# Ledger of designs, part 12: peptides against a protein of PDB entry 5VZU

Target 1, 271 residues: chain A of PDB entry 5VZU
Amino acid sequence: GRTLEDIFHEHMQELILMKFIYTSQYDNCLTYRRIYLPPSRPDDLIKPGLFKGTYGSHGLEIVMLSFHGRRARGTKITGDPNIPAGQQTVEIDLRHRIQLPDLENQRNFNELSRIVLEVRERVRQEQQEGGHEAGEGRGRQGPRESQPSPAQPRAEAPSKGPDGTPGEDGGEPGDAVAAAEQPAQCGQGQPFVLPVGVSSRNEDYPRTCRMCFYGTGLIAGHGFTSPERTPGVFILFDEDRFGFVWLELKSFSLYSRVQATFRNADAPSPQ

## One batch from the design tools (peptide; aimed at target 1 N82)

Design b1_p11_6 (made by RFdiffusion4)
Pose (drawn by RFdiffusion4):
Structure b1_p11_6 (pose): chain A 212 residues (1-129, 189-271), chain P 11 residues (1-11)
Amino acid sequence: GRTLEDIFHEHMQELILMKFIYTSQYDNCLTYRRIYLPPSRPDDLIKPGLFKGTYGSHGLEIVMLSFHGRRARGTKITGDPNIPAGQQTVEIDLRHRIQLPDLENQRNFNELSRIVLEVRERVRQEQQEGQPFVLPVGVSSRNEDYPRTCRMCFYGTGLIAGHGFTSPERTPGVFILFDEDRFGFVWLELKSFSLYSRVQATFRNADAPSPQ
Amino acid sequence: MLDEMRTLYNS
């Protein structure tokens, strides 16, 4: 929904062109691999499926939310040269909720960082052996119309890598649940916010034979 | 890598 002008500034102009060129080299001679929608589950769930998400200069990507015990998984359906399609873009730890402060303390980025890194450490120990909402100051959000109320928060980690999917790594963050079908992820080390929203469209023949 | 990611995401 833009022209060569609105894009010729600039890192996105490059990424957009490379995508167009690369994908168009297929001339619709494509191979498709099967995917499934995730299993629904009652008590143990807060609702799976496909979501549209903001991935900075790459634009929106489609991500599948699925539940695997005390962890939720975001898997890329569409992706980018940094983190490709098919990868785990996000992992939400559902046993480590994070309390939301009043608006003023939500604005304080360092309080959020200290709190998140604390949980990361408690997690490393374990494994080794709705109210108003606002993003902290200094955290970017491509959306800006992110909901200003939220139901809860959890610790999670996102996967990052340089171009070519080089040296991928988990970085800490916090998952934010807004309503039944909108959620967010604060990328702590990037001071960046990804806003996700449910894909409302219905899909035929997409259920899995079983959870396994 | 972080600098690249910050540029992409904080665009």

Design b1_p11_6_s1 (made by RFdiffusion4, then SolubleMPNN; from b1_p11_6, 5 letters changed)
Fold by OpenDDE base, seed 5:
Structure b1_p11_6_s1 (fold): chain B 271 residues (1-271), chain A 11 residues (1-11)
Amino acid sequence: as target 1 above (271 residues)
Amino acid sequence: TLEELRKLFNS
């Protein structure tokens, strides 16, 4: 029977061949598009910009990190045989922080999986509730045809009297249990290790992280067939490095800021 | 499956 290694080698050869075919198409039909760097905002988690990412067998790719309120996006600048350029390779929900366990329990893939799947279920519930509010608001603006109902006369409603019984309703002050906002430990890096069985191309990933968030990654077949979003963890290491754990794929992608300065790459100010 | 493997290599 085919070994897992045989299947891996055959698939790697197919990916190399596809990459070669796509690269060979550059000889005849090049469309050049100017890429603008997103403007930096004070509330951005880190400076937006270009990052060099690792993608399993595809190798090194360029992504643009951008911030959109409580969401971050990684957009492919380089495409691969599965996910074309311009697609959102990762979408990060900055509302849903992932709390990593201690370093011992971080080695347990099942513990990370449990934490991520619990957050995924909360995100689904919030989407269902928000979808219901948006659905009910559209239904009631039926055009009330203002039929002019005729002016029936004002009957004098009688002056009913003054019964002033003082109800002593001693409303006990409900203890508003202030949900202690656990102080966002916004400054101290925690020890970080990949779970056992998560593949990384490079063992030289940062061993401390600042914070983690729930996110989804885009996966597809060759030629962008059957695209789907898989759950994962965005890991902020520092101002210039982040990672993504692809939970279902048991893989880790490391992203490092492109340190090159680009002239005339700023987005034109909206005039 | 071969499809699961293809997904594994997209990451």
Scores: peptide ipSAE 0.099, ipTM 0.789, DockQ to the pose 0.312
OpenDDE base, seeds 1, 2, 3, 4: peptide ipSAE 0.097, 0.083, 0.095, 0.089; ipTM 0.789, 0.787, 0.790, 0.788

Design b1_p11_6_s2 (made by RFdiffusion4, then SolubleMPNN; from b1_p11_6, 5 letters changed)
Fold by OpenDDE base, seed 4:
Structure b1_p11_6_s2 (fold): chain B 271 residues (1-271), chain A 11 residues (1-11)
Amino acid sequence: as target 1 above (271 residues)
Amino acid sequence: KLEELRRLFNS
């Protein structure tokens, strides 16, 4: 049978060949499009902009992070043999925060998988419920012919009386020990480690994260065949770094802000 | 496994 090594070598050969084909196509026709940086909004989780991502064997890729209300989007600026430029590589649901367990339990891939899949099911239920409300609202605009129903006189039902009995019963106030919701210290990062069996291209990832959110990543075959969304975890490390755990792939992508200041890269203000 | 590896290279 093919070894894991044989399969890896065959896939690497195919990937190199695909990269060669794509690079050779550039000799025939190059289309240049100006990219504008997304405008920053006060409610943006971090400053939007260009990030350098690490995608397994593909190498370094550039993604644009942007915010769209309660969603964040990573858009590929560089394409690869699987996913072309302009595709949304990651979609983050900022409504669905993921609470990572303690550092010991973070090593358990099955625990992370459970947490993510529970959130995925909630997102799926919310989408089904919201789809039903949008469907029912369109059907009822049949023309209500305003037939003037006659004003039947509502009879004055009588004022029943006063009885005042004062019963005293002095039930003791049970001390509901309000479990002090430890104020989520919004400022201190929590210890972070990848689960055992999650591959990272670089072991030098941040060991502290601010917060995590549910998201989906785009995966496809070579030539963008059979594209699908896979569940994952967006991990905010700091203002300049985030990660994505691809749950089904057992992989981690690290994204670091492109520190280059681009002159005149701001989108023209919508007039 | 092969599809899983192909997927691993997409991430």
Scores: peptide ipSAE 0.138, ipTM 0.807, DockQ to the pose 0.279
OpenDDE base, seeds 1, 2, 3, 5: peptide ipSAE 0.130, 0.111, 0.137, 0.132; ipTM 0.809, 0.796, 0.806, 0.803

Design b1_p11_6_s3 (made by RFdiffusion4, then SolubleMPNN; from b1_p11_6, 7 letters changed; failed a check: a repeat of another design)
Amino acid sequence: KLEELRKEFNF

Design b1_p11_6_s4 (made by RFdiffusion4, then SolubleMPNN; from b1_p11_6, 6 letters changed)
Fold by OpenDDE base, seed 2:
Structure b1_p11_6_s4 (fold): chain B 271 residues (1-271), chain A 11 residues (1-11)
Amino acid sequence: as target 1 above (271 residues)
Amino acid sequence: KLEELRKLFNF
C-alpha cells in the first residue's frame, strides 16, 4: 500500500510541476491589473498595505492587508497552485479577541484548539441570531391602525393610613473592596510561543504579541478545487508584523510589511 | 491522515 511518505512525495511532485507550468506560462499571456494601496483610517488596527507571508511549501507570497469596519482582510497579490491571486487568504473578526493562556499552556495545541473552537461556535450563534432579527423586522409592518383618542386623566383621590414600626438592625458595612479592574495595560505585549506540532518555516518569529483575534483562512486543492474556510488565529506582533495560525493545518504564517515606498499607488479618490 | 496530508499544502 502507499505509505504516508509516498503520498507526501506525490503531492510535492504535483505541486512543483504545477508551479513550473504556471511560471512557464508567464512568457505567453499575462493580464496585468493595477493594485492600489487601501487608504488608512484612524481606527485601523495597524497601517494597511503589502505584507510578505510564509505559506509552507509555497514559500513567500505577497498579501494586501485591509480593514473593513470590525473585519480585517488579507488578499493574495501573488497566487499559488491552490489559491489564486485576488482571493481572500485570511478574514479576521476584530469583534472576537482570542485570549492566549500562559506560555506553558500555549505549548498545548489542544488548549489553543479548544479556545478557537469555542469562539467559532459563538460567531456561528451570532450569525444565526442576526439572520433571525433581519427576517422578523420585515414582517411586522402591519397596517397602522387608527390612533385611539387620548382618554382623559381620571383624578381619583385619597386615602389612609399609618403604622410606623421602627426595626433597628444595624448591619455592618462590609467593605466591598472594589477589585479595581486594573485597566488592561493595552501597551505591554504578552509572551508568545507556537504550540507543539505547529509547523513554522523558521523559528525566527516574534516571542511577544500585542493581541490576537479569531479568523478564517482559505484552503483549496490543486487548481482551486473544493475551496473552504478553516478556523485560525490572527496574532498582532507589531506595526509591521502579524501571524496567522492555521488550526486544522497545524501551520503558522508570518507576515512582514513590505518596506518599499510606492509612488502613485494610492487609490484614485472616488469621483 | 490522508486528508490531513492533502491539507498541509492547500493554503
Scores: peptide ipSAE 0.311, ipTM 0.832, DockQ to the pose 0.242
OpenDDE base, seeds 1, 3, 4, 5: peptide ipSAE 0.304, 0.310, 0.301, 0.306; ipTM 0.831, 0.835, 0.833, 0.833

Design b1_p11_7 (made by RFdiffusion4)
Pose (drawn by RFdiffusion4):
Structure b1_p11_7 (pose): chain A 212 residues (1-129, 189-271), chain P 11 residues (1-11)
Amino acid sequence: GRTLEDIFHEHMQELILMKFIYTSQYDNCLTYRRIYLPPSRPDDLIKPGLFKGTYGSHGLEIVMLSFHGRRARGTKITGDPNIPAGQQTVEIDLRHRIQLPDLENQRNFNELSRIVLEVRERVRQEQQEGQPFVLPVGVSSRNEDYPRTCRMCFYGTGLIAGHGFTSPERTPGVFILFDEDRFGFVWLELKSFSLYSRVQATFRNADAPSPQ
Amino acid sequence: SKLDEMRELYA
């Protein structure tokens, strides 16, 4: 929904062109692999499926939320040259809720960082052996109309890599649940916010034979 | 270098 002008500034102009060129080399001679929608589950769940998400200059990407015990997984359906389609873009630790402060403390980025890194450490120890909401100052959000109220927060990690999916790594963050079908992820080391929203469309023949 | 690239992308 833009022209060459609104894009010729600039890093996105490049990424957008590469994509157009690259994808169009297929001339619709394509191979498709099977995917499935995730299993629903009662008590042990807060609702799975496909979501549209903001991935910075790459634009929106489609991500599938699925539940695997005390962890939720976000898997890329569409992706980008940094973190490709099919990868785990996010992992939410559902046993480590994070309390939300009043608005003024939410605004304080360092408080959020200290709190998140604390949880990361407690997690490393374990493994080794709704109210008003606002993003902290200094955290970018491409959306800006992110909901200003939220139900809860959890520790999570996102996958990052340089161009070509080089040296991918987990970086700490915090997952934010707004309503039944909108959620967010604060990328702590990037001071960046990704806002996700449910794909409302219905899909035929997409259920899996079983959880395995 | 990759972290800087990601920060630029997500700015």

Design b1_p11_7_s1 (made by RFdiffusion4, then SolubleMPNN; from b1_p11_7, 5 letters changed)
Fold by OpenDDE base, seed 5:
Structure b1_p11_7_s1 (fold): chain B 271 residues (1-271), chain A 11 residues (1-11)
Amino acid sequence: as target 1 above (271 residues)
Amino acid sequence: SKLEELKKLFA
């Protein structure tokens, strides 16, 4: 039978050939579109901008990180044979923080898988509940035909009197022990290691992370066939580095900020 | 499927 190595080798050759086919189109006609950097906001998790990421066999790609309220998005600036430029390679839900276990339990892929799938189910429930509220609100705008109901005179109901009995019901103030939300320790990053069996293109990834969030990645066949969202973990390392664990793929992508400054790359102010 | 195995290699 074909070995896993044979399958990988054949597929690497196919990817190189497809990349060559796409690049050979450049000899005929290219259209250029200006890309603007997203404006930075004070509440952004990190400064938005260009990152270089690793996508397994595809190599280095350029992604734009941007923030949209409680969501972050990675948009492909470079396309590949599977996912074209302009697609959202990653979508991060900043409402759903993932707490990684201790360093010993982080090596267990099944533990990470459990945590991510539990968060995925919560996100699905919230989407179903919000869908019901939006559905019920649309049904009741039947056209109320404004039949002019005649103004029947409101009879003045008499002012009943003042009886002031001062019942001393000494309701004991139930000590609502406000569960002190432990201030999210904003400070020291936790030790980080990839689970056993998660592949990384290099072993040189940060061994400390600040925080993690639930997210989804986009995967497709060649020519953007049968695109789907797969669950994963966004890992913030620092201001210039983040990772994404593709759970079903058992792969890790590392993203590093492009440090180059571009003149006139800022979005035009909305006039 | 073989396609699902291939999709798992190409994020």
Scores: peptide ipSAE 0.139, ipTM 0.807, DockQ to the pose 0.366
OpenDDE base, seeds 1, 2, 3, 4: peptide ipSAE 0.100, 0.091, 0.132, 0.096; ipTM 0.814, 0.801, 0.811, 0.809

Design b1_p11_7_s2 (made by RFdiffusion4, then SolubleMPNN; from b1_p11_7, 6 letters changed)
Fold by OpenDDE base, seed 1:
Structure b1_p11_7_s2 (fold): chain B 271 residues (1-271), chain A 11 residues (1-11)
Amino acid sequence: as target 1 above (271 residues)
Amino acid sequence: STLEELRKLFS
């Protein structure tokens, strides 16, 4: 039978061949599109921009990180045989923070999987509830004919009346101590390790993370066949590094800021 | 399928 290793080797050969075909297409009509860097906003989790990502077998890719309110997006600047350039390789929900367990429990893939899948179900519930509110609001704009109700008059009247007594009824407020969500210590990095069985192309990932968020990654077959979103974890390490754990893939991608400065890469100010 | 797991490893 084919070993998992044989299948990996065959698929790597196919990827290499596809990359070779793409690099050989330079003799074809190329359409160049200018890419602008996203403007930095004060509320951005980190400075937006270009990141070099490691996608296991795909190698090194360029992704643009951008912020869109409570969402972050990684957009492929370089395509691969599966996911074309311009696709959103990762979508991060900045509303759904993932709290990693202690370092010992971080090694347990099943624990991470549980946490991520619980957040995924919450995200699905919120999407269903928000879909229902949009449906009911359309019906009732019947044309209320504004009949001009008349100008009825001024009357003044006066009086002062008095004293009524303070009834003491001392209803004990039951102290529902709402468990104060401990303010996520915004400053102290947490020790970080990949779960056992999550593959990384490089072991030189940061061993401390600032925060994690729920996200989805885009996966597809060759030629962008059967594209789907798979659950994952966005890991912010620092201002210049983030990771994505592809949960179902048991893979980790590390992204590092491209330090190169580009002339005329800023989006033209909307006039 | 093992092929779906592989498509996954290459996204």
Scores: peptide ipSAE 0.107, ipTM 0.782, DockQ to the pose 0.342
OpenDDE base, seeds 2, 3, 4, 5: peptide ipSAE 0.090, 0.091, 0.086, 0.104; ipTM 0.769, 0.789, 0.786, 0.779

Design b1_p11_7_s3 (made by RFdiffusion4, then SolubleMPNN; from b1_p11_7, 6 letters changed)
Fold by OpenDDE base, seed 5:
Structure b1_p11_7_s3 (fold): chain B 271 residues (1-271), chain A 11 residues (1-11)
Amino acid sequence: as target 1 above (271 residues)
Amino acid sequence: STLEEMKRLFS
């Protein structure tokens, strides 16, 4: 039977061949597009910019990290045989923080899977509820043709008198149990380890993380066939490093900031 | 499926 090693080797050869075919097509017609760095905002989780990441067998790729309100996006700057340049390889929901368990329970893939799938279900429920509100709001703007109803004379209804009985409605102050927003422990990193059975190309990943969020990754077949979003975990390590755990794929990608300074890479100010 | 196995290798 084919070993996992044989399948990986055949697959790596196919990827190299596909990469060669795509690269050889560039000899005759290259269109260059200028890429601008996104502007940094004070509320951005980290400085936006270029990151180098490793994708399984594809090797080193460049991703642009950008922030869009309560969402972050990783956009492919380099394409691969599966996912072309300009696609959103990762989409992070900054509203849905993932709390990692203790270090012992972090080794359990099933525990991480449970936590991520529970968050995914909440995100689906919120999307259904928000879809219902948007659907009901569109239905009632039927054009009320305001037929000009004729001005019937306002009969002066008589001034009924002043009976001011003060009803002592002793409204008990309902104790609004202020759900104590547990102070976001913004400062102290949590010990981090990959679950058993999650593959990483780099055994040298950070062993401490700052924050984790729910996200989705984009996966596809060769030539961007049957693209789908798979659930995962965005892991912020520091200002210059983040990871993504691809839950269904049982893989981890590490991203590191490109430290190169680019002249004239800032987006033109909106005029 | 072979496609799911491929997709798993191609993230």
Scores: peptide ipSAE 0.140, ipTM 0.803, DockQ to the pose 0.431
OpenDDE base, seeds 1, 2, 3, 4: peptide ipSAE 0.118, 0.137, 0.137, 0.117; ipTM 0.792, 0.798, 0.804, 0.813

Design b1_p11_7_s4 (made by RFdiffusion4, then SolubleMPNN; from b1_p11_7, 5 letters changed)
Fold by OpenDDE base, seed 3:
Structure b1_p11_7_s4 (fold): chain B 271 residues (1-271), chain A 11 residues (1-11)
Amino acid sequence: as target 1 above (271 residues)
Amino acid sequence: STLEEMRKLFS
């Protein structure tokens, strides 16, 4: 029977062969597309831009992080044998914050899995409810037969007079205690550790995180076969680093900002 | 499955 080592070796040979085929295509026909950096907005969680990530055996990849209201997106700039360039490798829901447990409970993969799956169920419910409201609103446009309403003559309604009695009703100002949104204390980041059994290419990941959010990652077979979205956790470490935990894959990807400055990479101003 | 292939890539 094939050993696990034989299967791993065969799979690595296939990946190397696919990578070689992809690199050899560069000699024949290249399509060039200009990449523009997304404009930064004040409400962006961090500055948008290029990040370098590592995906296990795929090696180094470049992803563009962009913000779209309450959603963030990671778009592949580099393709791989499974997922071509231009695909959304990660989609982050900034409405659904993940609260990590204490450091001891963060080691438990089943606890993280529970938290993520509970949030996934809420997202699914909200999508179903929003789909029903959009469905019921379309049913009541029965054909308004535009019966030509006959032009009834505008009777000049007479100018009623001015009597201005000032009712003094002294309604007490109900103290609307505006719950002061506590300024998001740039509090000491939460201690962070990967769950036991989550693989990381490098053990050198940040041990403190600022925020976590629910998200989905794109997975596919070679040649972009059977593409699907898998649940995960976006982890913001700092202004220049984020991670993604692929829950079903039990893997972690670390993304670090590309520190290179690009001239003429800004999107043209909308004329 | 696609998930099994992807698991091999991260293992």
Scores: peptide ipSAE 0.098, ipTM 0.801, DockQ to the pose 0.737
OpenDDE base, seeds 1, 2, 4, 5: peptide ipSAE 0.094, 0.074, 0.085, 0.090; ipTM 0.787, 0.760, 0.801, 0.780

Design b1_p11_8 (made by RFdiffusion4)
Pose (drawn by RFdiffusion4):
Structure b1_p11_8 (pose): chain A 212 residues (1-129, 189-271), chain P 11 residues (1-11)
Amino acid sequence: GRTLEDIFHEHMQELILMKFIYTSQYDNCLTYRRIYLPPSRPDDLIKPGLFKGTYGSHGLEIVMLSFHGRRARGTKITGDPNIPAGQQTVEIDLRHRIQLPDLENQRNFNELSRIVLEVRERVRQEQQEGQPFVLPVGVSSRNEDYPRTCRMCFYGTGLIAGHGFTSPERTPGVFILFDEDRFGFVWLELKSFSLYSRVQATFRNADAPSPQ
Amino acid sequence: MMEEMRELYNS
């Protein structure tokens, strides 16, 4: 929904062109691999499926939310040269809720960082052996119409890598649940916010034979 | 790599 002008500034102009060129080399001679929608589950769930998400200059990407015990997984359906399609873009730890402060403390980025890194440490120990909402100051959000109220937060980690999917790594963050079908992820080390929203469309023949 | 990611996401 833009022209060469609105894009010729600039890193996105490059990424957009590469994509167009790269994808168009297929001339619709494509190979398709099977995917499935995730299993629904009652008590043990807060609703799975496909979501549209913001991935910075790459634009929106489609991500599948699925539940695997005390962890939720976000798997890329569409991706980018940094973190490709088919990867785990996010992992939400559902046993480590994070309490939301009043608006003024939410605004304080360092409080959020200290709190998140604390949980990361407690998690490393374990494994080794709604109210008003605002993003902290200094955290970017492409969307800006992110909901200003939220139901809860959890610790999570996101996967990052340089171009070519080089040296991928988990970085700490915080998952934010807004309503039944909107959620967010604050990328702590990037001071960046990804806003996700449910794909409302309905899909035929997409259920899995079983959870395994 | 970190710098690239910050540029991508904070644009």

Design b1_p11_8_s1 (made by RFdiffusion4, then SolubleMPNN; from b1_p11_8, 5 letters changed)
Fold by OpenDDE base, seed 4:
Structure b1_p11_8_s1 (fold): chain B 271 residues (1-271), chain A 11 residues (1-11)
Amino acid sequence: as target 1 above (271 residues)
Amino acid sequence: KLEELRKLFNS
């Protein structure tokens, strides 16, 4: 049988070969495209911009984080053998917050998997329901010939009278102690740990997170073959760091803001 | 497929 070492060597050889093929294509044709930083909006979860991410054996990649209403997107600025530049490596649904369990239960991959798959099912149901409403609306624009039906004068219906009965009934206000949901103090990060069996390139990831959201990551074979969306968790650590847990891959990617100030990188104002 | 992609991503 193939050893784990044989599988690793075969995989590394294939990855090196693919990287070599893509690099060799640059000798024949280079296309340059200017990238603009997304404008910041007041409602953006964090400042949009360039982040440096880790993608397993592919190494370091640059992703543009941008906000689009209730969605966030990570767009690849650097391509790899699987996913080319310009693809949405991650798509985050800011409508679907993931509540992480306590720190002990966060170590359980099956618990995280359950939580994520339940949210995935809700997202799928919402998409099916919204698809039906959009389908029914197109059918009914038959040409209503506007025949002007004449205005029949609606008669004055009479003023019914004043009866005033005062009934007293003093029902005691039962003190429903509304358990004041303590507004989750927006500033204190919750303890964070990766589940057992989730691989990270670096054990140096933030051990506290602000919030998590449901998302999907893009995966493909070499040459962008058979691309598919896999479920995952977007983890906001702070203003400059986020993570993505690739649930099916059992992988974690850490993204850190590129701190370089770019002169003239702002998008031209829409005239 | 998924297991191959897992190897590609995590190696």
Scores: peptide ipSAE 0.107, ipTM 0.815, DockQ to the pose 0.589
OpenDDE base, seeds 1, 2, 3, 5: peptide ipSAE 0.094, 0.097, 0.106, 0.102; ipTM 0.812, 0.809, 0.813, 0.797; seed 1 fails the geometry check

Design b1_p11_8_s2 (made by RFdiffusion4, then SolubleMPNN; from b1_p11_8, 6 letters changed)
Fold by OpenDDE base, seed 4:
Structure b1_p11_8_s2 (fold): chain B 271 residues (1-271), chain A 11 residues (1-11)
Amino acid sequence: as target 1 above (271 residues)
Amino acid sequence: KLEELKKLFNS
């Protein structure tokens, strides 16, 4: 059988070849597109903008994070041999928060997998239900011929009656001590660790996170062949850092804000 | 193969 080493060498050879082909194509034709930073909105989870990501063997990639109502989107600014620039590398559903277990159970990949797959199934059900409502609404605009049906004078039926008595039964309200769900103090990050068997380029990732959300990542073969969405977890660490756990790939990508201030990078106000 | 390659790309 092929060794893991043989597969790695073949893969590295293909990556080098693809990189060589792409670089050789740049000598023939370069298309430049101006990139505008998304405008910040008050409801944005963090400030939108450019983030530097680490994707596995490919090195450094630039992703634009933007917010679209209850969805966040990571758009590739840099392409790779699999996924070209302008593709949505990650799509985050901000309606579906993931609660990470305690730090001990966070090391269990199967527990994270269970949590993510349960949320995936809920998202799938909601999409099926919403698809049915959108389908039924188009059928019923048959022409309502407005036949003027006549005003029948429906009668005044009358006013009775009486006083039924005020039975006092004084059942003591049992003090259901509503365990006040302590409002999860929005300010203190929870301890964070990657599950065992999730690969990261380095162990230098934040060990505390603010929030986690369900999302999907885009994966493809070389030349954008057989593109598909894989389930994952968006991890918000802070205002300038987020991660994505690629569940099926058992990999983690860390994204850090590009701190460079760009003059004239604001989107022109829609006139 | 394709899944293993996709894994090596994103790992």
Scores: peptide ipSAE 0.113, ipTM 0.815, DockQ to the pose 0.449
OpenDDE base, seeds 1, 2, 3, 5: peptide ipSAE 0.104, 0.097, 0.110, 0.110; ipTM 0.803, 0.804, 0.807, 0.808; seed 2 fails the geometry check

